# Peptides against a protein of PDB entry 3QIS: the designs that were tried, part 353

Target 1, 334 residues: chain A of PDB entry 3QIS
Amino acid sequence: PSLELSRREFVFENVKFRQLQKEKFQISNNGQVPCHFSFIPKLNDSQYCKPWLRAEPFEGYLEPNETVDISLDVYVSKDSVTILNSGEDKIEDILVLHLDRGKDYFLTISGNYLPSCFGTSLEALCRMKRPIREVPVTKLIDLEEDSFLEKEKSLLQMVPLDEGASERPLQVPKEIWLLVDHLFKYACHQEDLFQTPGMQEELQQIIDCLDTSIPETIPGSNHSVAEALLIFLEALPEPVICYELYQRCLDSAYDPRICRQVISQLPRCHRNVFRYLMAFLRELLKFSEYNSVNANMIATLFTSLLLRPPPNLMARQTPSDRQRAIQFLLGFLL

## One batch from the design tools (peptide; made by RFdiffusion4, then SolubleMPNN)

Design b2_p30_6_s1 (from b2_p30_6, 15 letters changed)
Fold by OpenDDE base, seed 4:
Structure b2_p30_6_s1 (fold): chain B 334 residues (1-334), chain A 30 residues (1-30)
Amino acid sequence: as target 1 above (334 residues)
Amino acid sequence: SEMEEYLRKLREEMEKEIAELREELKKERE
């Protein structure tokens, strides 16, 4: 069996977080026998492609002189955004299109990723005084390394943040401040806030706006701004409540005094973001007659974002653990 | 409340810092 491929080189320019790109090519069976094709893992790989890439269809049968269109879909989710922001991964891959009893055909994937404030650590964002697209990649790496070291020092309670570091970090990331301050100013009376989905086009505009500028006003509806905040919190490489404190939050869930003590042990940026979000959400709850938002809904929604189980415990999370996590947040909302 | 006062203070401080950062970014683009 033999295949003809219309294209073997694919370039995905300006790949962005949550923006789907598609490239198509055609495969044709120029043989006299039916053939089965499949994308197969390279030597030492478990998957046929990187997590941000997909082929559709990834396998199939072709009769003699049959032709099929294959879509190569590039989509950076929350699962790939952090490693692409850091430059640990890149928009580069090689796909192996295998023909049963035939040859392997290699496809080259290349391109560039545009960094996002989404999927960047709270520590790095507190140091990032420019839009992420205006920050040199070398400085992004330095900010991430410095942020990791400062987080570790803060968790160990060893060294106060050296106030002598030439650039004082922001109290909270500018991006999260802009989102929350917009909601505080304009969305407190918005019916069904955090319950009604945003518009996908508006979400993309909000992300692009935060990545490229320091806007005076965030574009889009209050629902889109609210969903952008949820997406931001979900995309964090580490949740607002650090994984190291997860179990202590569950254990303290019914003691408001211990809950406050646990939160006081968060790294400064995480602690500030947590307090800011709780303060905003408590303000939002004063308008419950207008916005239909209640403490149980908010606690349930934000618990999955703010108080995520460590990766090693995700598969073991019980309904009791979820209820304790919700109860922990309720103690800050009530 | 303590939390309302915290929110007020944080908003005032951050609004000032963000305004300074906007002006810096504007000057870098001119």
Scores: peptide ipSAE 0.637, ipTM 0.964, DockQ to the pose 0.848
Fold by OpenDDE base, seed 3:
Structure b2_p30_6_s1 (fold): chain B 334 residues (1-334), chain A 30 residues (1-30)
Amino acid sequence: as target 1 above (334 residues)
Amino acid sequence: SEMEEYLRKLREEMEKEIAELREELKKERE
């Protein structure tokens, strides 16, 4: 069996968080026998491609002189955004198109990723005085390292070394402040807030706006701004309530005094973001007659974002654990 | 309430800080 490929090199320029890019190529059976093709893992890989890449179709049969179009889809989700922001991963891959009883055909994937404030740590964003696209990649790495060290020092109750005239971190990230302050100003009377989805085009505009500027106003509908806040919280590498405190939140869920003590042990930026979000959500709940938002809906929605189980416990989360997590958050909303 | 007063103060402080950062960013682009 033999295949002819219309293209073997693919370049994905300016890849962004949640922006789908597609490149297509054709494969043709120029042989005299039917053939089966499949994308296969390389010798040391468990998957045929990186998590941000997909081939469609990834396998199939071709009759003699048959041609099929294959789409290579690049999509950076919450699962890949953090490792691409840090430069730990890159828009580079090699695909192996295997022909049964035939040859392997190699496809080269390359490109560049544009960093996002989505998928960046709260600690790094509190130190980031510029839009992320204006920050040199070298400085992003330094901000992530410094952010990790501050988180560890805070969790260990180590006194921050009075490092000299370093620029004070923001109380909360500018990006989350802009989203929440917009919702506070303009969305308190918005019917079905956090229940109606945003528009994908508006979500992309909001992300690009926060990555490239410090806007006076967030573009798009209140629904798109609300969904952008949810996406931001979901994409955080470390949730607003750090994984180290997850179990303590569940254990304290029915004691409001202990719940407040647990929150006081969060890193400063995480604690500030948590308090800010709770203050905003309590304000939003005063307008429940206008916005159709209730405490149970908000607690259920935000618990999955703010109080995520550690990755090693995700598969073991019981309905009781979910109810305790919701109850923990309800104690701050009521 | 204590939480309303917290939100008010945080908004006032951050609005000032973000305005300063916006003006700094503007000067760097000129």
Scores: peptide ipSAE 0.640, ipTM 0.964, DockQ to the pose 0.840
Fold by OpenDDE base, seed 2:
Structure b2_p30_6_s1 (fold): chain B 334 residues (1-334), chain A 30 residues (1-30)
Amino acid sequence: as target 1 above (334 residues)
Amino acid sequence: SEMEEYLRKLREEMEKEIAELREELKKERE
């Protein structure tokens, strides 16, 4: 069996978080026998492609002289955004198109990724005084390394933050402040806030706006701004409540004094973001008659974002653990 | 409340700091 491929080299320029790109090519059976094709893993790989790439279809049958279109879909989700932002991974891959009882065909995937404030650590964002697209990639690496060291010092309670340095970090990331302050100013009376989905085009505009500028006003509806905040929190590499404190939050869920002590042990930026979000959400709850928002809905929604189980415990989360996590957050909303 | 006063202070401080960052970013683009 043999195949003819219309293209073997694919370039995905300016790949962005949550922006789907598609490239198509044709495969044709130029042989005299039916053939089965499949994308196969390389040696020592578990998958035929990186998590941000997909082939559709990834397998199939071709009769003699039959042609099929294959779509190569590039999509950076929350699962790939952090490793692409750091440059640990890149928009580069090699696909192996295998022909049963035939030869392998190699496809080269290349391109560039544009960093996002989505999927960047809270520590790095507190040090980042420019939009992320204005920061050289080398400086992003340095900011993540410095941020890791400052997180560790904060957790160990070793060094007071030098409040006098010209490089003093922000109290909270400018991106999360802009989102929350917009919602505080314009969305407190918004009916069905956090219940109505945003528009995908507006979400992309909000992400691009935060990555490239420090806007006076965020574009889009209040629903799109609210969903952008949820996406931001979900995409964090480390949740607002660090994984190290997860079990202690569950254990303290019914003691409000212990809950406050647990939160006081967060790194400064994480603690500030947590307090800011709780203060905003408490303000939003005063307008429940207008916005249809209640404490149980907010606690249920934000618990999964703010208090994520560590990856090793995710498969073992019980309904009791989820209820304790909700109860922990309720103690800050009521 | 303590939380309302925290929110007020944080908003005032961050609004000032972000305004300074906007002016710095503007000067770097001109």
Scores: peptide ipSAE 0.637, ipTM 0.964, DockQ to the pose 0.845
Fold by OpenDDE base, seed 1:
Parts: structure tokens; C-alpha cells; sequence
Structure b2_p30_6_s1 (fold): chain B 334 residues (1-334), chain A 30 residues (1-30)
């Protein structure tokens, strides 16, 4: 069997978080026999492609003289955003299109990723005084490394070393402040806030705005701004409540004093973001008659974002653990 | 409340700090 491919090289320019890009090519059976094609893993890979890439269809049959269109879809989710922001991964891959009893055909994927504040650590963002697109990639790596060390020092209750002339970190990331302050100013009376989805175009505009500028006002509807906050919290590499404190939050869920003590042990940036979000959400709940937002809805929604189970425990999360996690947040909202 | 005062204070401090960062960013783009 043999195939003819219309294209073998694909370039995905300016790949962004949550922005789907598609490139298409055609494969044709120029042989005299039916053939089965599939994308196969390379020798050391478990998957035929990187997590941000997909082929559709990834397998199929072609009759003689039959032709099929294959879509190569590039989509950076929350699962790929952090490693692309750090430059640990890149928009580069090689796909192997295998023909049963035939040849392998190699496809080259290339391109560039544009960094996002989404998927960047709270610690790095607190040190980031510029929009992320204005920050050199080398400095982003340094900020992530420094942020990891500061997190570890804070968790270990190590005395801060000398207050050297390092610029003071922000109390909270400017991106979170902009989102929350917008919602505080404009969305407290918004009916169905956090219940109505945003528009995808507005979400992309909000992300791009936060990545490239320090806006006076966030573009889009209050629903899109609210959803952008949820997406931001979901995309954090380390949740607002660090994984190390997850179990202690569950264990303390019915003791408000212990809950406050657990939160006091968060790294400074995480603790500040948590307090800021709780203060905002408590303010939002005063307007429940206007916005239809209640404490149970908010606690349920934000629990999955702020108090995520560690990856090793995700598959084992019980309904009781979820209820304890919700109860933990309720103790800060009421 | 303590949380209302915290939110007020944080907003005032951050508004000032963000305004300074906007002015810095503007000067770097000129």
C-alpha cells in the first residue's frame, strides 16, 4: 500500500492558551489495495502526539483512489499551559503516519507559543510587574525558580533572609486584582453571575488583554470576566490552597479556628489571594437578592478551583471529601 | 467588618500600585 500526502510540514504561529488552531491536509490511497492508516507513537513516546496536538481522524481505512482530510488541531489547555509558559515544552512535534504493511510518513509540526499569565504561578505573578508578554522568557524562568524557593521557605517557616533591594512583590497578582476589582465594581448586581457562561471571543480578549497590558477596564461582559477568573484559578499550576495543605483543610472543615490557622500557613501570595477572594465573595453575597448568588453555590464552584486534591488523590476523592472541602470554604463565606 | 476593611485597604493599596505600574509601562512604550 502507498499514500500520497498533500502536505507534510505544518506551522502554528502565535499559539495562545485556549485558542484552537487547525491545519488540514489530505491523504490519498494511490495504491491498488485498501489500506489502514494510523498515527503511531515514536519509539520512546506513549502517545502519537504531544498533549496540545490532536489529529482527526487519527486512524482509518482508505479504499483505492479514496481520499480523506485530516485535521491537525493545536489547543493549549490548562494541562499544557504551564510547561509552554516556562519553555519546558515548545510548539514542536513529529507525527508518524503509519500505513499497515506499508511505509511511515513523517509530519513536522512547528510554531511558537505566546506566554500567558494563565497557568503561571501566583508567586511568579506577584513578582511580575509587567504584562507577561513584555517579560523576557529567561526572566520568566528565573521568576518561577525564585517563586518555588520562596514558597518552600514560607512553608518551612524559614526566616526571610535579608530584605535586599529586590523589588517588593505585589500583595496579589495584578491579573487577579484586575479581574476581581472589575467584578467588585461592576458585577455585584449582575443576575446569574458565575452561573451564566461567558462568550469564547470575550474570554480570549480578556486573556490577551491581561497578557499584553494593564487595562483600566477589562473588556467583555461581567459573565465573561467572571468566567475568566474561574479559568485563571483552574489553570494555576499550584492552586490557591497549596496541595500540601489539602488534607488539613478537609480535616479542619468543621473547625473555623483550625481553618484559619491552616490558611495562615499558606505562602504569602497564596494567602493574600485566598483572603482577597473570600473578601470579594463575601461582598458579592450581600447582593444575593440581585445577583442570585448564594454561599452554597459559590462554595461548591470555588472549591474545585481553590481546594483541588493533589494529583495522586484526584482519583480517590470521595463525596465526603468534596463535602468537607465545600464546608471549609463555607466557613470563610459566612 | 474586618474583611470589609481588609478589602477596602487592599483595593486602595493595589489601585495605587497598579497605577504606578501602568505609568511605568507607558513610559517604556514611548
Amino acid sequence: as target 1 above (334 residues)
Amino acid sequence: SEMEEYLRKLREEMEKEIAELREELKKERE
Scores: peptide ipSAE 0.636, ipTM 0.964, DockQ to the pose 0.838

Design b2_p30_6_s2 (from b2_p30_6, 17 letters changed)
Fold by OpenDDE base, seed 3:
Structure b2_p30_6_s2 (fold): chain B 334 residues (1-334), chain A 30 residues (1-30)
Amino acid sequence: as target 1 above (334 residues)
Amino acid sequence: SEMEEYLKKMREEMKKEIEALRKELAAEAA
């Protein structure tokens, strides 16, 4: 069997978080026998492509002289955004299109990624005094490394480092502050806030706005701004409640005093973000008559975002663990 | 409440910091 491929090189320029890009090519059976094609993993890979890439279809049959269109879809989700922001991964891959009893055909994927404040650590964002698109990639790496070291120091040393005024980290990321201050100003009376989804186009505009500027006003509906906050929290490489405190949060869930003590042990930026979010959400709950928001709904929604199980605890959260996690947050909302 | 005071403080302090950052960005672009 043999195939003819219309294209073998693909370039995805200016790849952004949550922005789908598609490139198409044709494969044709120029042989005289039916062939089965599939994208196969390279040696030592578990998948035929990187997590941000997919082929559709990824397998199929072609009769003699049959042609099929294959879409190569590039989509940076929350699962790929962090490694692309850090430059640990890049918009580069090689796909192996295999023919049963035939040859391998190599496809080259290349391109560039544009960093996002989404999927960047809270520590790095607190140090990031510029929009992320204005920060050199080398400096982003340094900010992440420095952020890790300071997080460790902050966990080991109960005393805040007395950093000099000019290099002092923000109390919270400017991006979180902008989102929350917008919602506080404009969305407290918004019916079905956090229940109604935003518009995808508006979400992209919000992301691009936060990545490229320090806006005075966030574009889009209150629903889109609210969803952008949820997406931001979901995309964090480490949740607002650090993984090392996860179990202690569950264990303390029914003791409000211990819950506050656990939160006090968070790194400064994480603790500030947590307190800021809780303070905002408590304010939002005062307007429940207008926004239809209640503490149980908010606790349920934000628990999955703020209090995630550590990656090494691959065990599905028990219903009890989920209830404890919700109860932990309820103790800050009530 | 302590949380209302915290929210107010955070809004006021971060507003000043963000306004400073906007001025720095504008000065570097000029």
Scores: peptide ipSAE 0.622, ipTM 0.957, DockQ to the pose 0.881
Fold by OpenDDE base, seed 4:
Structure b2_p30_6_s2 (fold): chain B 334 residues (1-334), chain A 30 residues (1-30)
Amino acid sequence: as target 1 above (334 residues)
Amino acid sequence: SEMEEYLKKMREEMKKEIEALRKELAAEAA
């Protein structure tokens, strides 16, 4: 069996968070026998491609003289955004198109990724005084390293954040402040806020706006701005409530005094973001007659974003743990 | 309430910080 491929080299320019790119090529069975094709893992790989890449179809059967279109889809989700922002991963891969009882055909994937404030740590974003697209990649790496060191120092309670070292971190990321301040100004009376989905085009505009500028006004509907806040919180590599405090939050869920003590142990940026979000959400709840928002809905929605189980415990989350997590958050909303 | 005062404070303080950052960016682009 043999295949003819219309193209073997693919370049994905300016790949962005949540922006799907597609490149297509054709494979043709120029042989005299039917053939089965599949994308196969390289040596030592578990998957045929990186998490941000997909082939569709990834396998199939071709009769003699049959042709099929294959789509190569590049999509940076929350699961890939952090490693691409740090430069740990890149828009480069090699696909192996295997023909059963035939040859391997190599496809080269290349391109560039444009960093996003989405999927960047709260610590790095508090230090990031510029839009992320204006920050050199080398400085992004340094910001993540410094952020890790400051998180660890804060958790260890050893050194007060030396208020006198060079650029003082922001109290909260500018991006989350912009989102929340917009919602506070314009969305408190918005019916079905956090219940109605945003528009995908508006979400992309909001992301691009926050990545490239410090806007005075965020573009899009209140629903799109609200969803952008949810996406931002979901994409955080470390949730607003650090993984180290997850179990303590569950254990304290019915004692409001202990809950406040647990939150006081968060790193400064995480604690500030948590308090800022709770203060905003409590304000939003005053307008429940207009926005149809209630504490149970908000607690249920935000608990999965703010109080995520550690990756090693995700598969073990019980309904009881989820209820405790909701109860923990309710203690700050009521 | 303590939370309302905190929200007000955070809005006022971060607004000043962000307005400063915008001025810095505008000065570098000129």
Scores: peptide ipSAE 0.620, ipTM 0.957, DockQ to the pose 0.893
Fold by OpenDDE base, seed 1:
Structure b2_p30_6_s2 (fold): chain B 334 residues (1-334), chain A 30 residues (1-30)
Amino acid sequence: as target 1 above (334 residues)
Amino acid sequence: SEMEEYLKKMREEMKKEIEALRKELAAEAA
């Protein structure tokens, strides 16, 4: 069996978080026998491609003289964004198109990724006084290393050294402040806030705006700005409530005093973001007659974003654990 | 309430910081 491929080299320029890119090519059976094709893992890989790449179809049959279109889809989700932002991974891959009882065909994937404030740590964003697209990748690495050290010092209850006033971190990331301050100004009376989805085009505009500028006004509907806040929180590499405190939050869920003590042990940036979000959400709940937002809805929605189980426990979350997590958050909303 | 005062304070303080950052960015682009 043999195949002809219309293209073998693919370049994905300016790949962005949550922006789907597609490249298509054709494969044709130029042989006299039916062929089965499949994308296969390389010798040391578990998957045929990196998590941000997909082939569709990834397998199939071709009759003699049959042609099929294959789509190569590049999509950076929350699962790939952090690794791409740090430059630990890149928009580079090699796909192996295997022909049953035939030869392998190699496809080269290349491109560039544009960093996002989405999927960047809260600590790094608190230190980041420029839009992320204006920050050199080398400086992003330094910001993450410094942020790790600050997290460790905070967890160890070490007194921060008085760093110079110019290097002082923001109280909260400018990006999350801009989102929340916009919602506070314009969305408190928005009917069905956090219940109606945003527009995908508006979400992309909001992401691009926050990655490239410090806007005075965020573009898009209140629903899109609200969803962008949810996406931001979901994409955090470390949730607003650090994984180390997850179990203590569940254990304290019915004691509001212990809950406050647990939150006081968060790293400064995480603690500030948590308090800021709770203060905003409590303000939003005063307008429940207008926005149809209630404490149970908000607690249910934000619990999965703010109080995520550690990766090793995600598959083991019980309905009881979820209810405790909701109850923990309710204690800050009421 | 304590949370209303905190929200107000955070809005006022971060607004000043962000306005300073915007001025810095505008001065570097000029």
Scores: peptide ipSAE 0.618, ipTM 0.956, DockQ to the pose 0.891
Fold by OpenDDE base, seed 2:
Structure b2_p30_6_s2 (fold): chain B 334 residues (1-334), chain A 30 residues (1-30)
Amino acid sequence: as target 1 above (334 residues)
Amino acid sequence: SEMEEYLKKMREEMKKEIEALRKELAAEAA
């Protein structure tokens, strides 16, 4: 069996968070026998490609002189954004197109990723006084490392944050402040807020705007700005309530005094973001007659974003754990 | 309420910080 490939080298320029890119190529059976093709894992890999890449179709059967189009789809989700922002992973891969009883064909994937404030830690974003696209990649790595060390010191209560440093961190990320301040100004009377989906084009404009500028006004509808806030919270590498406090939040869910004590132990940036979000959401609930928003809906929606189980416990989360997590947030909304 | 005062404080303080950052960025681009 033999295949002819129309292309073997693929370049994905300016890959961005949540922006789908597609490259297509053709494979043709130039042999005299039917052939089965498949993309196969390399030696020591579990998957035929990295998580941000997909081939469609990834397998198939070709009669003699048959041709099929294959799409290579690049999509950076919340699951790949953090490792691409840090430069731990890159837009580079090698695909192995295997022909049954034949030879392997190698495809080279290359390109560049453009960093996003989505999928960046709250600690790094509090130190980041420029749009992320203006920050050199080397400084992004340093900011994440320094932010990790400051988080650990804060959790251990070992060193008070020197409030007098010329490089004082922001109280909250500028990106989350811009989103929430927009919603506070323009969306408190918005019917079906957090219930109506945003427009995909507007979501991309909001992400690009926050990655490249410090806008005076966020573009798009109130629904798109609200969904962008949810996407931002979902994409955080560490949730607003740190994984280390997850179990203590569940254990305290019915004691409002203990709940406040648990939140007081969060790193400064996480604690500030949590309080800021709760204060905004309580303000939004005053307008329930206009926006159709209630405390149970908000608590249910934000619980999965703010109070995520640690990765090692995700498979063990019970319905009781979810109810306790919702009850924990309700104690701050009511 | 404590939460209303906190929201007001965050809106006022962060607005000043962000307005300063915008001026710095504009001065570097000029």
Scores: peptide ipSAE 0.629, ipTM 0.958, DockQ to the pose 0.890

